Peptides against a protein of PDB entry 3PUK. Designs and how they scored, part 89

Target 1, 227 residues: chain A of PDB entry 3PUK
Amino acid sequence: ERGLKSVVWRKIKTAVFDDCRKEGEWKIMLLDEFTTKLLSSCCKMTDLLEEGITVIENIYKNREPVRQMKALYFISPTPKSVDCFLRDFGSKSEKKYKAAYIYFTDFCPDSLFNKIKASCSKSIRRCKEINISFIPQESQVYTLDVPDAFYYCYSPDPSNASRKEVVMEAMAEQIVTVCATLDENPGVRYKSKPLDNASKLAQLVEKKLEDYYKIDEKGLIKGKTQS

## One batch from the design tools (peptide; made by RFdiffusion4, then SolubleMPNN)

Design b2_p11_3_s2 (from b2_p11_3, 3 letters changed)
Fold by OpenDDE base, seed 5:
Structure b2_p11_3_s2 (fold): chain B 227 residues (1-227), chain A 11 residues (1-11)
Amino acid sequence: as target 1 above (227 residues)
Amino acid sequence: SLGRTLIENPE
């Protein structure tokens, strides 16, 4: 069995680094909070150097322009990260970098995409979505990036019902990205707790897995695998 | 849920 960290790294290498690689070209890589954690969990700085990254920078921080270099944005499709990108390439100011490659860790909403397209489309060489919204911890353990998931899922307060649903949806999406990364379509197993949250989450995961594997990258329908 | 290419601007 391959360790989850290795699988995640291989996915990033193929989907991001190999995708934008040019011979002899070095890039600055911009990371947000999630992708910082993600990369730190599955690679070392030396690995990034081998992939043509000279410097990694936090997208949220003010940075000095490096106008001769292209930037690789490996970020979450969030308003915060997108706004930071837009500041780097805004029409009213000099571009901070020569050009940009953008790789989103998940589905980019149309609202965010439209903002990018309207303001910075000419500065972008490539913008893609990749399906990696989890952090590997151990060989078979991963964590989800869903803020306050525990609080809302286990809250007995009915006023949190709407937020609970949003959290469960987000968790389900991220679990599906794990399955996609591992090339697995598992039979979902869970332990029910008093609030039936596990059952609801399982249903969401199953539904999303079905949607994902109906048409995969190879145009194949994958059967369920034993987990 | 599959990755999409949203923008492609070759050099």
Scores: peptide ipSAE 0.554, ipTM 0.922, DockQ to the pose 0.489; fails the geometry check
Fold by OpenDDE base, seed 3:
Structure b2_p11_3_s2 (fold): chain B 227 residues (1-227), chain A 11 residues (1-11)
Amino acid sequence: as target 1 above (227 residues)
Amino acid sequence: SLGRTLIENPE
């Protein structure tokens, strides 16, 4: 009934909260637009309290310093979210919090990472990628967060071909994060329509899955699983 | 991509 939501919550609990947990310590958690939706889809505020979060704050809003507390940033690796983080810690004299834990929902590009490293690396206790870039809706249904996906995928204008490819790549990457979260290496199935979008997306997913599960986090090769 | 630890600093 809510299997995927439970799996997603368990993943976040293990990868984020358990990872930075310190007995008796409370943290302020900073969320962006995506992670707000993500957590709202799979947990309650009471769950976050149990994980040592005293309050959650929107990273985009102005916030008063709480210099005695550490902050947990659970955010997307976007320029906007990173810039907000940098405003909190970019100045050594004006740090909003004692220190930061950062957990990115997806691959952080070198450009963003280098910007962080250059300005406030000493303020960061831990920075990780946890690879969750989807919103669970139902037991086996999820929503992808890809801007303008519908527009470009269904556009008959050939001038949008390059953007269509970019969108499909992003979609494929997010689907792979679902598989990673579920710890599954499924066979891909699709129904073809007049447009080859489904076929193209399936091919991208299969390719990315092959690369992803070639070597797991422990250096083990994983075979195909039944989905 | 697989998850990575990008920064690890002691307490």
Scores: peptide ipSAE 0.549, ipTM 0.922, DockQ to the pose 0.478
Fold by OpenDDE base, seed 4:
Structure b2_p11_3_s2 (fold): chain B 227 residues (1-227), chain A 11 residues (1-11)
Amino acid sequence: as target 1 above (227 residues)
Amino acid sequence: SLGRTLIENPE
């Protein structure tokens, strides 16, 4: 049984490192809070060195310019991470790096993409979405990264109903990214707990899976896999 | 949704 960690690493290697690899070229890699946790869960520093990464930097911290090197941004599509990227390349006279590769862990909203395109398009060699929004913990266990998910899902306050829906949508999207990473289209199964939240989440996941696998990367309809 | 290529510029 291939552990989930190895599958996640293989996906990152193929989708990120192999995609931007150049022979003899070293890059600086920029990470945010989520991608730091993600990489820490499935690889070692020696693995990153083998993929042509010389140093890892936190995107939120003040960093010294390395103008002769290209930067690999492996980040979540959030306003905070995007704003940090824009600060690195927004000024033509004060670019921190030679050029940028950007790989988003999830769907990038048009509003964020438009900001990038308007200010930094010439500095970007490649920008892609890779759809990995979970952290592998054990061989078959993963953790979702949805802030305040527990609070809103279990809140008895009716005023939080709208926020609960947003959280459930985010959770469903992340579960679908797990399936995509594993190249599986499973039937959704859940155990009913007293709260109807599990049933609602299962329905959202099923709908999103159907949408995702309608057209695969090769334009083929994938059948349901037995899990 | 499947992963998308948002920007591709030649080197």
Scores: peptide ipSAE 0.557, ipTM 0.924, DockQ to the pose 0.482; fails the geometry check
Fold by OpenDDE base, seed 2:
Structure b2_p11_3_s2 (fold): chain B 227 residues (1-227), chain A 11 residues (1-11)
Amino acid sequence: as target 1 above (227 residues)
Amino acid sequence: SLGRTLIENPE
C-alpha cells in the first residue's frame, strides 16, 4: 500500500534531496513552520541524515553562522520565510552559510522572487518550486494549511464573503498540489450542504485541475484518474 | 502550477 506519507516522502526525496545531492557533502537544512510539520509527518531524523542533512534549524530563529557549509532552505514562499532567508545572505560580509539551495513548497510570486534575485542571487546555487502544500495524516488523508478556513467557510456573516472566497481558493490550490503529488487527476466528489460550500470548492478544484493537467512536464496530456 | 526552476547557478 502506497501510503500518502510514503508518496510525499518520495516526492521530497526526489525533488529536493536528490536534486541537490553532492557526494560527501553535508548540508544544514532550514525549515519554516509548515515544512517542519510536513517533514515530521512523513520522515524521521534518521531519514534526513541519510539524505546528507547534518542538522535542521528553524529559519525564524537566530542562528550561528556556519560559513563552510551550504544551506538547504526548504520553505514556504511567504514574506516571512523569504525575509529570514534574506537576512542570512543580505550582507556580503555576514553570510551565514557558504551558499544556498532553496526549494519552495508552492508557487513563488514574482514579487518575492524578484526580491531574492535582486539581493541574494549570487549566493543561491539553485532555487526551485516543488508544490507540496499539504500535510499527510493517514494513507489517504491529508490536512490543508489554510488559516481560519472552517470559520470563514461556515460564517453566516455576509461581510466575510470576500475572505471566504480567498480561503476557498487557497484550499483548492492545496488540493491540486495533492493531486499533482499523487500524479492523479481525480473526478471530484462531494456532499452538498445548505451553504453549498462543497459545490463551490469542487468547482474551483475542477477548474484548477483542468489548468494543471492540460500538459504535464513532459508535454503529455494527463487523463482523469480515480479519486 | 508546474514546478519551476527559478535560479540555477554553477558550483
Scores: peptide ipSAE 0.557, ipTM 0.924, DockQ to the pose 0.482

Design b2_p11_3_s3 (from b2_p11_3, 4 letters changed)
Fold by OpenDDE base, seed 4:
Order: C-alpha cells, then sequence, then structure tokens
Structure b2_p11_3_s3 (fold): chain B 227 residues (1-227), chain A 11 residues (1-11)
C-alpha cells in the first residue's frame, strides 16, 4: 500500500542524503511548506536521523545561529524560500550555519539562481535540483501542489485566462516530475470531460515528457514505456 | 532521473 511513498523516499535518499553524506557528520535540515509535507508523507523522524539529520527547522521561522553545523536546505525554488536562505548567508559576518547544501524540488529560475550566486557562492558546497514536486498519498496516488489550481481552472471569467495557463503549466511540470521519479515515460491518457482542460493539460504533459526524456543520463534517447 | 547540478564545491 506504500509503493509510491517508498519510491519517493528512495529518490530523496539517493538524490539528497547520499549526495551530501559525510561519515560522522550531522546536519541541520531546513524545510519550507512544500518539503515539510513531502517528507511527512514518505518518512519518519527516525529515518532522517539515520541519514545524519540532527534537527529539522522551518526556513520561514526565525532561527538561532548554529555556526558549527552545516545546513541542508531542501526547499522549493520560490522567491520566499530563496530570500530566507539569503538572509541566513547574505551577510559574511552573520552566517547562521557553517556551510550550505541546497536541493531544489524543481527547476530554479535564472533570476533566483543569479541572486544566490552573487551573494552566497562561497558558502554553498552543493546546489542541485531533484525534480520532486508532488505529495504521495497512497500506493498509486499523489497530490499536486499548485495553489488556487481549482479556482483558475474552473473559472468562467475570461480575465483569468492568463492565470489559468500558468496554473496548467505548473501542473504539467509536476506530473512530469512524478514520471521522472518513477523512472517511467508513459503514454499520456486522459478522460474527456465537458471542459477542454484535461486535453490541454495532457498535451502539455506529453510535450514536457518528450523534452525531459529526450536525452537520458547516458545521452541516449529514451523510448516510451508501455503502461 | 535527470537532475541538474548548479554548484559543486567540494571541501
Amino acid sequence: as target 1 above (227 residues)
Amino acid sequence: SLGITYIDNPE
């Protein structure tokens, strides 16, 4: 009953914890709203302890400096989360932690990354994206995290058309991260409802999947998996 | 899965 949860945990373990692991070293982990929900859905505190995490902190909260400890930031690539990170390391004289490892749940825009690079490059040991933008619920069930998605997708107001497109793009991106996490390139199927939203979303997902799986880790073109 | 590394500064 926990097939998807176990896959997500295995992905995080490999992509985040194994990537920055040092023998005998403990880290403080900083989470935002999304990654708090993500980890809560697929692991226990005991699992995090085994991965060398001594304490979990909310990135949005005021925190006391622990200058002798390295920090692991597992966060979304949002202005809010990035700004909180910059506050921790932006001042050379008032760094909250010894150094930082940053793992983004999705693609970090150049505008945000440039801000990080300009102010905190010397404090960062690792910065990587891992492409997990969904919450596993049950064995084969996941939830997308797109604020106000329902409101904009079902709004009859034409003034919301531009916002609807942004929401659909975000949803399509998150669905692709599910496929990437499961190491699957499925054919996209959908049930047609009265609203053409499902068809449009399916087209966006298919396009993004093609782009993502165009070149694999070995430089080979991946074919579609049969589902 | 393809993850992009932005910074790699080993100690």
Scores: peptide ipSAE 0.382, ipTM 0.876, DockQ to the pose 0.567; fails the geometry check
Fold by OpenDDE base, seed 3:
Structure b2_p11_3_s3 (fold): chain B 227 residues (1-227), chain A 11 residues (1-11)
Amino acid sequence: as target 1 above (227 residues)
Amino acid sequence: SLGITYIDNPE
């Protein structure tokens, strides 16, 4: 009965802030476009202060070094965000912060992770994924952050079929992160339209849910949630 | 994925 926003905040608090908390220590938090929207949707600045964040900074902007403080990167696993991180820590002589904690909102591709590992692994104290790739709107409503989703899903051009599939995969993945956040394995429902987009998306979600809940973090099999 | 820890390097 608690709103989705509260659940999301609780997840972030546990998975990110509690995970890297040190008594008496303040951190600088770096956010990207998505995580800025995410945090704005589910918390206040006062909440972040209580979690030991002194200031929040946009990862895309130029920032002055604060070498005595550790940085908390709460970012999406995108080339853009990763490149910004690498600018902060990629140079051994010009590290912006004392050390880094990195929390990705989703699965980080090996290509990106390997790039990080090769460049600045010694500066990283923690790197995790937390699987929150959606923006909570209402108690049971959320929005997805999938670029060009509308364009490709509703394009009549058959040449966009491949991109349409990629977009649907991304959407399905983000829906699964909602389920993971809520600790639910729901039955999927959809309303049919002239296009088979809803049916295809539902199938992808079901497949991904099946895979995700096959084994939980503790190695337990999870069943379907009552929905 | 299932909330994987990629790096754990304490001080």
Scores: peptide ipSAE 0.367, ipTM 0.872, DockQ to the pose 0.522; fails the geometry check
Fold by OpenDDE base, seed 1:
Structure b2_p11_3_s3 (fold): chain B 227 residues (1-227), chain A 11 residues (1-11)
Amino acid sequence: as target 1 above (227 residues)
Amino acid sequence: SLGITYIDNPE
């Protein structure tokens, strides 16, 4: 069985690097906090060099312009990351790089995309989502990027009930991205705890899986897989 | 795996 890390790397290689590859061309890659963790979990710098990346930079930091090189932005669809991108390309006369390729880890809301389109559309060669919102740890173990998930899910305070639902929704969405990456439609299993959190999360995952696999890229319905 | 293309401009 191929480990989850190798599966994630293959997905990134196919969806990002192969998608924008040009023979003999080097790119600068810009990462945010999440994608830095993601790539660190499943590849080495040598792997990135083989894919035509000369250097990786943090999108949040001030960077010197490299106007002769194209930039590969592998970032989360957040206001913070998008704002940093807009600073790099917002001025026609002071673009940081020659052009941009943008790959989002998840669905980009229309509000954020419209800001990009309005300001920088001519500088963008490619913009795509790749649907990876988890960090692989072991062969079949992963972590979710949901801030304060533990606090809200286990809080006895009724005032946190609404926030708990939001957290569970976010967790369910990220679990579906794991299934999509693995090309699996598993049956959901859970252990009941004193708090009905596990049951609620399982129901959310099942619903989202059904929606996701209703129509695949080829218009085919994917059946449930036995895991 | 599903991925949506938002922009595809020629070089």
Scores: peptide ipSAE 0.387, ipTM 0.877, DockQ to the pose 0.581; fails the geometry check
Fold by OpenDDE base, seed 2:
Structure b2_p11_3_s3 (fold): chain B 227 residues (1-227), chain A 11 residues (1-11)
Amino acid sequence: as target 1 above (227 residues)
Amino acid sequence: SLGITYIDNPE
């Protein structure tokens, strides 16, 4: 039985490790909070060693330079993670690593990407999006990394309406990444509840799925190449 | 695997 964990690991192995593999080369891997959880859920340190990772480091922490080694950044496309990356390569004299491979777990906004490109383009060997924004739990179960999702979705306070919408959007986006990872375009099914949150979420997921597959078919993201 | 390449700068 190919559990979801195995599928996710296979995706990461193919999209990240195989993509930047060089014979005899070891890399330092930089992780953020989400990718630490993600890898912990679907692999062991021994698996990472087999993929040419000598050590894993937290991107948020101060680290000693290892200028002779390349770094593999497996990170979320967030301002925080990107800013940490930029600090590693921002100055010519203070580059922490020889070069960088960047793999984002989700869509990187153009504004954020442009910031990277403007500052560190010469240090980057590869930058890709792999679309994994969920944590596998069981064979067919995953969890979403959306802070306070339950609280805002079920809050009776109307003042939380805007935040509720943002949370639902984030949930829908992560669900779409599951579908993308599994190469599925499922019919969305839900059970209705008094607050109609399930229906709203289903609609958001359906819309985002449509957008995803339309974009994928067109391959027309300016300045980006489908892989 | 489905994904988008933003930068490809081989050695």
Scores: peptide ipSAE 0.340, ipTM 0.871, DockQ to the pose 0.532

Design b2_p11_4_s1 (from b2_p11_4, 6 letters changed)
Fold by OpenDDE base, seed 2:
Structure b2_p11_4_s1 (fold): chain B 227 residues (1-227), chain A 11 residues (1-11)
Amino acid sequence: as target 1 above (227 residues)
Amino acid sequence: EKKELKLERPK
């Protein structure tokens, strides 16, 4: 394989663009903050044009309706992004677009999906999770999207313990999505730090990887691969 | 004919 960027692009092409492809049809693609960074890291605008995307819009911004075109929402499963989507389709007013395809970058809670379903199910053609919640930087390097991760992980304030745990869980989850994308179950290696954050994170990753592959491969634990 | 909307998960 040529690198993580190419793997990510291939995954997006297969899971998103090929999945909703219609011959001769152009779509408007809606992105949030994360997916903007994600696509910019692994493709060019010309690549998106080849996949039938005519324009890219920021989901957070106010946009003019294009009622004759379908919209491809490639977004994170967050209340913020979902709320923006609901403003496009969930109101009693005219819909922004003809129909919607929704592709979430990660696990979407049932509660959040149910909110969408209750509001505008008739407008949605597809709703799918694709499990890409990281930014590729190099062939084997990626950046996590966990706000304030550094701050909470290195905070000496015990009052931040609960938030630190949440951040660690989020980081571990995103690392697992990288492994899932690469179809790898790597051995986790780390350098110990005074606060033992690296060790704790490694343990969380290992646990989540085990759970993932147990579920994904019909209860079979995939052998460890080289990382 | 449209089926009920479902959340499709990769697992």
Scores: peptide ipSAE 0.551, ipTM 0.909, DockQ to the pose 0.414
Fold by OpenDDE base, seed 1:
Structure b2_p11_4_s1 (fold): chain B 227 residues (1-227), chain A 11 residues (1-11)
Amino acid sequence: as target 1 above (227 residues)
Amino acid sequence: EKKELKLERPK
């Protein structure tokens, strides 16, 4: 299948589950708000069971310790999610799980990683970015996780200009992650609006795509594809 | 001996 959902699932399977798989071992998986939506969009609980996940838990909730089990944290690189993780492993005597594997959905700032490293590095077996920051829908449809995007982009208040730029940057970044996942370098199409938001976003996407596909992982230049 | 924890990034 070439559908976006199947592609995303395959990416998660290879980048996360295969990466930390141990034969005969079960793990508890911790999810945040974004990754809950992400997995719900592209897999079923039975799929997770096949990958060695016994239960999924919400990282934001107060959870009972399962000290004999290892935990798989599939989370966004946000202070909120990281703080919840740190609560689970910040104290040696109060570790909720045996060990942790951390997989971030997007770029994790060094400052945030350093905070983790300083407090609980001994409990962490892997810490990896997998670059999936979008929610797949049917076929080639997807949604972006950018809070208040509508508010800032369409606000008539000129004071929101800076916020609008930040939001558009985030949108462009997430669109590029879709292209990376699909291994596509598409031409960008847009319809302009009075505030020129679509044009600005398109320009950002084009720039980021050019940067990404300038040289691939093997040092090869990729051509533009049709999407 | 456990190796130093590193953040693994794509590319």
Scores: peptide ipSAE 0.551, ipTM 0.910, DockQ to the pose 0.423
Fold by OpenDDE base, seed 3:
Structure b2_p11_4_s1 (fold): chain B 227 residues (1-227), chain A 11 residues (1-11)
Amino acid sequence: as target 1 above (227 residues)
Amino acid sequence: EKKELKLERPK
């Protein structure tokens, strides 16, 4: 069964849990707002227990130290989430956990990574991007996380034109992550009217897909799929 | 010895 939820879970298992698995070891997992929604959409607590997660904590909350346990940070690459991480490990004498594994859901800017590296390098065992920036709902259905998308896309105010382009870019990027998760290079189809938003978005997606699937992991050009 | 921390990216 190729439900989007199962595909997303399979990717998380492979990219995150298998990547940091250690026999007999339990970890505390830290989630932010997005990853809380993501995991809630595609797994159960029992699934996480099987992957060696003993407790799930909110990264935004003040938490008691558990200095004998390692922490798995599954978070978005945002200043807010990163700042919370830095509070956990910023002081050598007041680390909340034994060590950290960091998995970002999307592209992490070098500036943000450098900030982490400068402050907490010795405490981090792994830092990896996994490119899952969408929430699976139903088979082949997903929810995008783009704030104010509706407002800017449908605003009649010409002053919002620049912001509209930014929103479209963000939406296109998230759609590409869906395709990457499914390991597909589909043709893009859309319905136009009343506005040209669908056409613009489709063009952006197509361009990004071409760039993303130009060369596969083995250096070969991937063929276009029918999905 | 711990290696230098790197950000691992897809592709």
Scores: peptide ipSAE 0.552, ipTM 0.909, DockQ to the pose 0.407; fails the geometry check
Fold by OpenDDE base, seed 5:
Structure b2_p11_4_s1 (fold): chain B 227 residues (1-227), chain A 11 residues (1-11)
Amino acid sequence: as target 1 above (227 residues)
Amino acid sequence: EKKELKLERPK
C-alpha cells in the first residue's frame, strides 16, 4: 500500500512506537488536538494496542494519575501542549506518570525545549522531533494544519502582511515535511492568482526543499518528481 | 545515572 495514510502510519510506527518500545510494557499515550486528528486519520485503536498503547488520553483534559505507567506524549510543539505536559511532570509529588517519552510533530524551538529541560528533565526518557505536520486524506491528498491561513492570505488589510508571511512559511514547512515523509523531491506546480499567494508559497517550498535535501541525513541527491 | 536530556532532531 502506497497510500499516504499508510506511509504516515509507517513513519509513526518507526519513529515513535519502535523508538520507545519495551518488551511487555504498556504506555498511556497523550495526544493534543492535532495528533488526535492525525492518528484518527491513519490508524485504528487496535493498531495502537498492538504498539503497546493501553489508553489514549487528551493532554488538555484533567486526568487521574497512573503513576506506575509511562506516558507517551505525541504532541505538537506548542506552548499549550507543552504547558499541559509540564503540569503532568512539573512537580515530583504531582507526577501523573512514571516517566515520559515526548515526540513532537514538528520543529521544537530551543526555548521551548529548554523550558521542558529545566523543569522535568529527569522524567523524560526521549525527546524527539518527527516531521509530520499534516493530515493524510487520500493516497495523494493531505490537509495542512495552519490556523487562519485563509483569513490572512486573503485579507485585504495591509496590517496582516507580516502574518501572511508567517502563515506561508508554516504552510511551506508542512509541505516539505510531506515530501520528507514520502522521500520525494517534487517539482512544484501551482496556479497563480492575482495576489500571487501560490507563487510565493511555491518559492518557499522550493527553497525549503533545497535546504532539506542539502542537509539530508541520508546524504541523498534526488531528482525532481512530479507532484 | 541518567545522561543529559537532548532534543533529537532528524537532521
Scores: peptide ipSAE 0.551, ipTM 0.909, DockQ to the pose 0.458; fails the geometry check

